# Designs tried in a protein design run: peptides against a protein of PDB entry 4Z63. Part 178

Target 1, 334 residues: chain A of PDB entry 4Z63
Amino acid sequence: LCLGMNDLTGNIPEDLFHLKRLNLLGIQENRLSGSLSREIRNLSSLVRLDVSWNLFSGEIPDVFDELPQLKFFLGQTNGFIGGIPKSLANSPSLNLLNLRNNSLSGRLMLNCTAMIALNSLDLGTNRFNGRLPENLPDCKRLKNVNLARNTFHGQVPESFKNFESLSYFSLSNSSLANISSALGILQHCKNLTTLVLTLNFHGEALPDDSSLHFEKLKVLVVANCRLTGSMPRWLSSSNELQLLDLSWNRLTGAIPSWIGDFKALFYLDLSNNSFTGEIPKSLTKLESLTSRNISVNEPSPDFPFFMKRNESARALQYNQIFGFPPTIELGHNN

## One batch from the design tools (peptide; made by RFdiffusion4, then SolubleMPNN)

Design b2_p20_5_s1 (from b2_p20_5, 8 letters changed)
Fold by OpenDDE base, seed 5:
Structure b2_p20_5_s1 (fold): chain B 334 residues (1-334), chain A 20 residues (1-20)
Amino acid sequence: as target 1 above (334 residues)
Amino acid sequence: SLSKYISTGSSYITTVTPDL
C-alpha cells in the first residue's frame, strides 16, 4: 500500500493494521501526526515501512521482533524521541535504517552481532550523545553510515580499523576531536570511498603524514574545521578522487601541481583558506572538466549532501555526488 | 578556460540536514 506524497493528516487508521499480508507500507511525505502505533506489530509480512517526511512524535514502538521480514525502515524527517527500540537494534532482517532528522537521544546502541543484514544506517541530525559506538564494525555488511549532527564527543574508535564493509561515512558536525587519529584509523577501511568530516576537529592541524593512504577515496569533504597546515601529500595517492572540499579552513602554502593529476576530479573547493602562490596550470588539464562523457555511474551514498552557504540557513540538497556541477572554487584565499 | 567552472559564493558541503 503506497499512500505517499499526499496531504493526509491525523493518525493511521487502526483498521490498516489488520492487513496481515501487507509487504509494503509507504505513507511518506504527508502530514500524519501523533505516535507511531504499536499495532504495526500486526503487519507480520511487512518488508518495507516508509513513514518518512511526516509529523510523527513520541517514541518508536518496540515491536520489531514481531516484524521478521522487515528489511527497510524509513522514518527520516519526523519528531521521534527516545532511543532506538531494543527490538530494532537487534533486528536480523533489517537492511536499511533511516531515522535522519528526528529528535532521538541518549547513547547510540546497536547490537551489530544480531544485525547481520544491516547495510545502510542513517541517524544523522539527531540528539544522540556520548561516544561513537565501538561495535559498529561488527555490523559486517554495513556500507553506508551517516551519523552527522550528533554529539559524539571524543575520537573515532580504534575498532574502526576493522570496518572493512564501510564505503560511505559521514560524521559532519559531531563534536569529533583528533583528526590525525581519525585519518590514521579510517585509512584501514579498504572499501572507504566517501568520507565527510565537515565541522569537526576545530583548529587542529591537518596531518601531512606520508604514511597515510586512502586507496579507494573518491569523495573527501573536510570543510569548515579551521584546520591548519597545508595540502596533504598523502592525498596525491588517492588516484580515484572525484570531489574534494577543504573550504573554510586555515590551510596555507601553495596549491600543489598534483591536484591536476586526478583524472576523475570534477569538484574542487579550496575556498576560504590562506593558500598562496599561483594557480597550478595542471588544473587546466583536468580530464573531467575537458571531456563531456565521464558518465561515471558509481553508487552514491544513501545520505544526502547539502551545499550550505556559510551565513544562510538555506542549503541545496544533492542526492547524488554527480549532482554537483563541475566546480573549481579557489576564492577568498590570501 | 577554468573561469567557466569557478563558482561565485562562499559555500561548503555538509551532510547535516538543514533546519526547516
Scores: peptide ipSAE 0.401, ipTM 0.798, DockQ to the pose 0.778
Fold by OpenDDE base, seed 2:
Structure b2_p20_5_s1 (fold): chain B 334 residues (1-334), chain A 20 residues (1-20)
Amino acid sequence: as target 1 above (334 residues)
Amino acid sequence: SLSKYISTGSSYITTVTPDL
């Protein structure tokens, strides 16, 4: 049953919960309000539940033990409060959980040993607090993780060295500290292609440790951190780099010539730094800017990106990395 | 020409969902 993209108001009719053979319930992009009914437990054949982009409030009901076939739960952009229900945090069937842009709070706790099918987790823009959960690497299929705009004080857990499934990771604006430790840990994530760390590590030094290596890194965003230091030499070994944003930092020194050696680099933002010297001539030879053959069909994170103007509340949404226009931004505030 | 892609940026990339 797909009723998305309408002007439906009020609650879900109770009679809808009698549809025991229903595999898909999509009621997204409406004006549905109130609590999400516990009677969703009666939908025992449910594979996909999409209640996103509504006005739902209250706690998410703890009924996911009665939904043994549920693979997809989309609840982004609602008013949900409380924690992740215990039955949801223990779901063995769940592949994707998207609860981005809610008011969920408390400590983030997932039973990763039970969540054997979880591959995508989006909990960005909530009110979770405490530390990053050390057991996330126990979610052996977890590839996509967005935890942006939560209050995870402290450092990236040491256990994330073992996060082999991790490919797309966002921690933007999560009150993280110790960038040297974070990069030192995350370099062990052999499948990591996308790393977004914007609005963390305030005023720290960007490490220039030549022992750091990110083999499969395609997207690195560490913007608006007030980072000191220079262009890190370790980044030159990330041969697959497609997008680099180090804007709004306090980086100094020259832009190195090796920045033009990245064959796939189509988006470069080094603006609002204190770089000096000449623009490397190698940037004029970037193949990705001269050849229109950017393969748009590459895997992308499940979470959206936003281009935010520093002075504006307005942001442009990009659902795919290749949605960004080919860009070189080198404007400096010296 | 590369010049069409050169800008003086006032933006940055984030994954924080903006308040609508």
Scores: peptide ipSAE 0.412, ipTM 0.792, DockQ to the pose 0.818
Fold by OpenDDE base, seed 3:
Structure b2_p20_5_s1 (fold): chain B 334 residues (1-334), chain A 20 residues (1-20)
Amino acid sequence: as target 1 above (334 residues)
Amino acid sequence: SLSKYISTGSSYITTVTPDL
C-alpha cells in the first residue's frame, strides 16, 4: 500500500493494521501525526515500512520482534523521541534503518551481533549522545553509516580499524576530536570510499603523515573545521579521488601540483583557507573536467549531501556524488 | 581558465540535514 506524497492528516486507521499480507506500507510525505501505533506489529508480512516525512511523535514502538520479514524501515524527518527500540536494535532481518532528522536521544545502542543483515544505517541529525558505539564493526554487512549531527564526543573508536564493511561514512558535526587518531583508524577501513567529517576537530592540525593511506577513497569532505596545516601529502596516494572539499579551514602553504594528477577529480573546493602561491597548472588538465563521460552509475552513499550556503539554514540537497557540478573553487584564499 | 567552473566560495558540503 503506497499512500505517500499526499496531504493525509491524523492517524493511520486501525483497520489498516489488519492487513496481515501487506509487504509494503508507504505513507511517507504526508501530515500524519501522533504516535506510530504499536499495532504495526500485526503487519507480520511487512518487508518495507516507510513513514518518512510526517509529523509522527513519541517513541518508536518496540514491536520489531513481531516483524520478522522487515528489511527496510524509513522514518526520516519525523518527531520521534527516545531511543532505538530494543527489538529494532536486535533485528536480524533489517537491511536498512533510516531515522535521520528526528529527536532520538540517549546512548546509541545496537546489537550488531544480532543485526546480521544491516547494511545501511542513517541516524544523522538526531540527539544521540555519549560515545560512538564501539561495536559498529560487529555489524559485518554495514556499508553505509550516517551519524552526522549527533552529540557524540571524544574520538573515533579503535575498534573501527576492523570496520571492513564500511564504505560510506558521515560524521559531520558530531563533536569529534583528534583528527589524527580518526584518520589513523579509518585508513584501515579497506572499503572506505566516502568520508565526511565536516564541522569536527575544531582548530586541530590536519595531519601530514605520509604513512596514512586511503586506497579506495573517492570522496573526502572535511569542511569548516578550522583545521590548520597544509595540503596533506598522504592524500596524493588516493588515486580514485573524485570529490575533495577542504573549504572553510585555516590551511596554509601552496596547493601542490599533484592535485591535478587525480584522473577522476571533478569537484575541488579549497575555498576560504589561507593557501598561498600559484594555482597549479595541472588543475587545468584534470581529465574529468575535460571529458564529458562522468560515470553517472557509480554507487553513492544512501545519505544525502547538502551544499550549505553561508550561515543560512537552507542548503541544496544532492543525493548522488555525481549530482555535484564539476567545480574548482579556490576563492577566498590569501 | 578556471573561471568557467562553478564557484562555491560561499558554501561547503555537509551531511547535516538542514532545518526545513
Scores: peptide ipSAE 0.400, ipTM 0.796, DockQ to the pose 0.706
Fold by OpenDDE base, seed 4:
Structure b2_p20_5_s1 (fold): chain B 334 residues (1-334), chain A 20 residues (1-20)
Amino acid sequence: as target 1 above (334 residues)
Amino acid sequence: SLSKYISTGSSYITTVTPDL
């Protein structure tokens, strides 16, 4: 049953929960309000539940043990409070959990040893606190992780060295400290292609350790951290780099010539830094900017990106990396 | 020309959902 993109108000009718053969419930993009009914438990054949973009409130009901076929739960952009219910945090069937932009709070706890099918997790823009869950690498299929805008004080856990499934990772604005440790850990994630760390590590030095290596890195965003240092030499070995945003830092020195050696680099933002010297002539030879045939069919993170032009303006949403226009931004340097 | 790819204006990329 798909009732998305309407102006439906109130709560879900209770009689809807009698549909025991229902595989898909989509009621997204409405004005549905109140608590999400516990009677969802009666939808024993449910594979996909989409309640996103509504006015739901209260706690998410702890009924997911009665939903053995549930693969997709989409609840982004609601008013949900509390934690992730225990049955959801232990779901062996769940492939994708999206609860981005809610008011979920407390410590983030997932039983990753039970969540054997989980491949995508979006809990960005919530009120989770404490530390990053050290056991996330135990989610052996977890590829896409957005934990942006939570209050995860401290450092990236050492256990994330073993996060072999991790491909797309966002921790934007999560009160993280120690960028050197974070990069030193995350370099061991051999499948990591997208790393977003914007609004963390305030005033730290961007490490220039030549031992750092991100083999498959395509997207690196470390904007608005007030980072000091220079363009990191270790980044030159990330031959697959497509998008680099290091804007709104305090980076100094010259823009190195190797920045033009990235065959796939189509988006470069180094604006609002303290870079000096000449613009490298190699930037004029970027193949991705001269060839029109960028394959648009590359895998992208499940979480959206936002381009924020100023502090007061609405950010532009980009659901895919290739949605960004080919860009070289070097403005507001010294 | 490189000029066709040069944007103007201060922006940055984030994954933080904007307030509506």
Scores: peptide ipSAE 0.415, ipTM 0.795, DockQ to the pose 0.819

Design b2_p20_5_s2 (from b2_p20_5, 8 letters changed)
Fold by OpenDDE base, seed 2:
Parts: structure tokens; sequence; C-alpha cells
Structure b2_p20_5_s2 (fold): chain B 334 residues (1-334), chain A 20 residues (1-20)
């Protein structure tokens, strides 16, 4: 049953919960309000539940133990409060959980040993607090993780060295500290292709440790951190780099010539730093910018990106990395 | 020339969902 993208209001009719053979319920992009009914437990054949982009409020009902076939739960952009229900945090069938842009709070706790099928987790833009959950690497299929705009004070857990499944990771604006430790840990994530750390590590030094290595890194965004230091030499070994944003930092020194050696680099923003010297000639020869052969069909994070011009401006949404226009931004304020 | 490419100006990329 797909009723998305309408102007439906009120609550879900109770009779809908009698549809025991229903595999897909999509009621997204409406104006449905109130609490999400516990009676969803009656939809025992449900594989996909999409209630995103509504006006739901209250706590998410703890009924997911009665939904043994549920693979997809999309509840982004609602007013849900409380924590993740225990039955949801223990779901063995769930592949994708998207609760981005809600008002969920408390400590983030997932039973990763039980969540054997979880491959995508989007809990960005909530009110979770405490520390990053150390057991996330126990979710052995977890590839996509967005935890942006939560209050996870402290450092990236040491256990994330073992996060082998991690490919796309966003921690923008999550009050993280110690960028040296974070990068030192995350370099062990051998499948990591996308790393977004914007609005963290305020005023720290960007490490220039040549021992750091991110082999498969395609997207690195560490913007608006007020980072000091220079262009890190370790980044030159990330041969697959496609997008680099280090804007709004306090980086100094020259832009190195190796920045133009990245064959796939199509988006470069080094603006609003204190770089000096000449623009490397190698930037004029970037193959990705000259050949326009950007493969648009590459895997992308499940979470969206946003380009903000200032703190008050509405951000432009980009659902895919290749949605960003080919860009070289080197404007700086010395 | 680099001028043929789009300049973002004073923008930065984030994954924080903006408030409506």
Amino acid sequence: as target 1 above (334 residues)
Amino acid sequence: SLSKYISTGSSYITTVTPEP
C-alpha cells in the first residue's frame, strides 16, 4: 500500500492494521500526526515501513519483535522522541534504519550482535548524547552510518579499528575531539570511502603524520573545524580521491602539487584558509575536470549531503556525490 | 583555465539536515 506524496492528515485508520498480508506500507510525505500506533504490530508480513516526512510525535512503539520480516524502516523527518525501542535495537531482520531528523534522545544503544542484517543506519540530526557506541563494529554488515548532529562528546572509540564493514561515515557537528586519534583509528577501516567530519575538532591541528593511510578514500570533508597546520602529506596516497573539502579552517603553507595528481578529483574546496604561494599548475590538468567522464553510477552514501554558504542560509541538498558540480575553490582570507 | 569551473564561494559541505 503506497499512499505517499499526498496531503493526508490525521491518524492512520485503525482498519489499515488489519491488513496482515501487507508487505509494504508507504505513507511518507503527508501530514499525518499523532503517535505511531502500536497496532503496526499486527502487520506481521511487513517488509517495508515508510512513515517519513510526516508530523508523527511521541515514542516509537516497541513492537518490532512482532515484525519478523521488516527490512526497511524509514521514519526520517518526524517528531519522534525517546530512544530506539528495545525490539528495534535487537531486530535481526532490519537492513535499513532511517530515523534522521527527529528528536530522539538519550544514549545510543544498539544490540549489534542481534542486528545481523543491518547495513544502513541513519540517526543524524537527533538529540542523542553521551559517547559513540563502542559496539557499532559488531554490526558486521553495517556499511552506511550517519550520526551527524548529535552530541557525542569525546573521541572516536578505539574499537572502530575493527569496523571492517564501514564504507560511509558521517559525524558532522557531533562535538568530537582529538582529530589525530580519530584519523589514526579510522585509517584501519579498509572499506571506508566517505568520511565527513565537518564542525568537529575545533581549533585542533590537522595531523601531518606520514604513517596515516586511507587507501579507498573517495570523499573527505573536514570543513569548518578551525584546524591549524598544512595540507597533510598522508592524503597524497589516497589515489581514488574524488571530493575534498577542507574549507573554513586555518590551514597554512602552500597547496602542494600532488593535489593535481588525483585522477578522479572533481570537487576541491580549500577556501577560507590561509594558504600561500602559487596555484599548482597540476590543477589545470585534472583529468576528471577535462574529460567530463565522471561515472555517475558509483555507489553513494544513503544519507544526503548539504552545501551551506553560511549558518543562516538554507542548504542545498545533494543526494549523490556526483550531484556536486565540478568545482575548484581556492579563495582564501589571509 | 580554472575559471571555467564553478566556485562555491563561502560554502562548506555538511551532512547535518538543515532546519526548514
Scores: peptide ipSAE 0.426, ipTM 0.800, DockQ to the pose 0.740
Fold by OpenDDE base, seed 1:
Structure b2_p20_5_s2 (fold): chain B 334 residues (1-334), chain A 20 residues (1-20)
Amino acid sequence: as target 1 above (334 residues)
Amino acid sequence: SLSKYISTGSSYITTVTPEP
């Protein structure tokens, strides 16, 4: 049953939950309100539940132990409160959980040992607090993780050295500290291609440790952290780099010539720093900008990106990495 | 020339869902 992208209002009729053979329920992008009924438990054949972009409120019902076939739960952009229900946090069938942009709170706890099928987790823009869950690497298939805009005080856990499945990771604006430790840990994630750390590490020094190496890194965004230091030499070894945003920091020194050696780099933002010297001539030779054959078919994170142009304005949403226009932004430097 | 490429001005990328 697909009723998405309408102007439906009110509550879901209770009789809808008597459809025992229903595999897909999509009611996204409506004006549905109230609590999500616990009677969802009656949809025992449910594989996909999409209630995203509505006005739902209250706690998510703890009935997911009665949904053994559920693979996809999309509830982003609602008013859900409370925590992740225990049955959801222990779901062995769940592949994708998207609860981005809600009001979920408390400590984030997932039983990763039980969640054997989880490959995509989006809990960005919620009210979770405490520390990053140390056991996330135990989710052995977890590839996409967005935990942006939560209050995860402290450092990236040491256990994330073992996060082998991690490919796309967003922690923007999550009150993280110690960028040196974070990068030192995350470099061990050998499948990591996308790392977004914007609005963390306030005023820290960007490490220039030659021992750091991100072999598969394609997207690095560490904007608006007030970071000090210079362009990190270790980044020059990330030969697959496609997108780099280090804007709105306090980085100094010259923009190094190796920045133009990235064959796939099509988006570069170093604006609003304190860089000095000349613009490297090598930037004019970037192959990705001279050839219009950008591979549009490369995998992207499941979580969206946002281009924030003004602190008071709504940001532009980009769902794919290659949705970003080819960009070189070096403005507002010395 | 770098002027051929798009300038975004005073912007940065986040994964934080913006406020309505």
Scores: peptide ipSAE 0.422, ipTM 0.805, DockQ to the pose 0.753
Fold by OpenDDE base, seed 5:
Structure b2_p20_5_s2 (fold): chain B 334 residues (1-334), chain A 20 residues (1-20)
Amino acid sequence: as target 1 above (334 residues)
Amino acid sequence: SLSKYISTGSSYITTVTPEP
């Protein structure tokens, strides 16, 4: 049953929960309000539940132990409060959980040992507090993780060295500290292609450690951190780099010539730093900008990106990395 | 030339959902 993208209001009719053979319930992009009924437990055949982009409130009901076939739960952009229900945090069937842009709070706890099928987790823009959960690497299939804009604090856990499944990782604006430790840990994530760390590590030094290596890194965003230092030499070994945003930091020195050696680099933002010297001539030879026929169909993160031009303005949303226009931004440097 | 790919205005990329 798909009723998404309408102007439906009120609560879900109770009679809908008598549809025991229902595999898919999509009621996204409406104006449905109130609590999500615990009677969803009656939908025992449910594989996909999409209640995203509504006005739901209250706690998410703890009934997911009665939904043994549920693979997809999408509840982003609602008013849900409380924590992740225990039955949801222990779901062995769940592949994707998206609860981005809610009011969920407390300590983030997932039983990753039980969540054997979880491959995508989006809990960005909530009110979770405390430390990052150390056991996330125990979710052995977890590829996509967005935990941006939560009240986490401290450092990236050492256990993330073992996060082999991790490919797309967002931690923007989560009060993280110690960028040197974070990069030192995350370099061990051999499948990591996308790393977004904007609005963290305030005033720290970007490490220029030659021992750091991100072999498969395609997207690196570390904007608006007030980072000191220079363009890190270790980044030059990330031959697959496509998008680099280091804007709104305090980086100094010259822009190195190797920045133009990236064959797939199509988006570069180094604006609002303290770089000096000349623009490298090698940037004029970027193949991604000179060849119009480079169609790179690569998988994108499940979480959206936002281009924020002004803190007071509405940001532009990009659902795919290649949705960004080819860009070189070097403005507002010394 | 590079000029055609140079953006105007200050911006940065984030994954934080904007406030309504």
Scores: peptide ipSAE 0.391, ipTM 0.790, DockQ to the pose 0.789
Fold by OpenDDE base, seed 3:
Structure b2_p20_5_s2 (fold): chain B 334 residues (1-334), chain A 20 residues (1-20)
Amino acid sequence: as target 1 above (334 residues)
Amino acid sequence: SLSKYISTGSSYITTVTPEP
């Protein structure tokens, strides 16, 4: 049943929860309000539940133990409060959990040992607090993780050295500290292709440790951190780099010539730093800008990117990396 | 030319969902 993208208001009719054979319930992009009924437990055949972009409030009902076939739960952009229900945090069937842009709070607790099928987790823009859950690497299939804009604190857990499944990771604006430790840990994530760390590590030095290596890194965004230092030499070994945003930092020195050696680099933002010297001529030789032969169908994170302008609350949304236009931003440097 | 791709920086990329 797909009723999304309407102007439906009020509550879900109770009779809807008698549809025992229903595999898909999509009621996204409406004006449905109130609590999400616990009677969803009656939809025992449910594989996909999409209640995103509504006005739901209250706690998410703890009924997911009665939904053994549920693979997809999308509840982004609602007013949900509380934590992740125990049954949801222990779901062995769930592949994707998206609760981005809610008001969920408390400590983030997932039983990763039980969540054997979880491959995508989007809990960005909530009110979770405490530390990053150190047991996330125990979710052996977890590939996509967005935890941006939560009130985490401290450092990236050491356990993330073992996060082999991790490919796409966003931690924007999560009050993280110690970028050196974070990068030192995350370099061990062999499948990591996308790393977004914007609005963290305030005022720290971007490490220039030649021992750091991100072999598969395609997207690196570390913007608006007030980072000091220079362009890190270790980044030059990330031969697959496609997008680099280090804007709104306090980076100094010259832009190195090796920045033009990235064959797939099509988006470069180094603006609002303190770089000096000349623009490397090698940038004019970027193959991606001269002869763009980039696969439009390359895998992208499940979480969206936003181009935030002028400290506005509004931003342009990009659902895929290749949605960004080819860009070289070098403005507002010395 | 490269000039067509160069602009003045007024934005940054984030994954924080903007307020409506």
Scores: peptide ipSAE 0.411, ipTM 0.786, DockQ to the pose 0.813

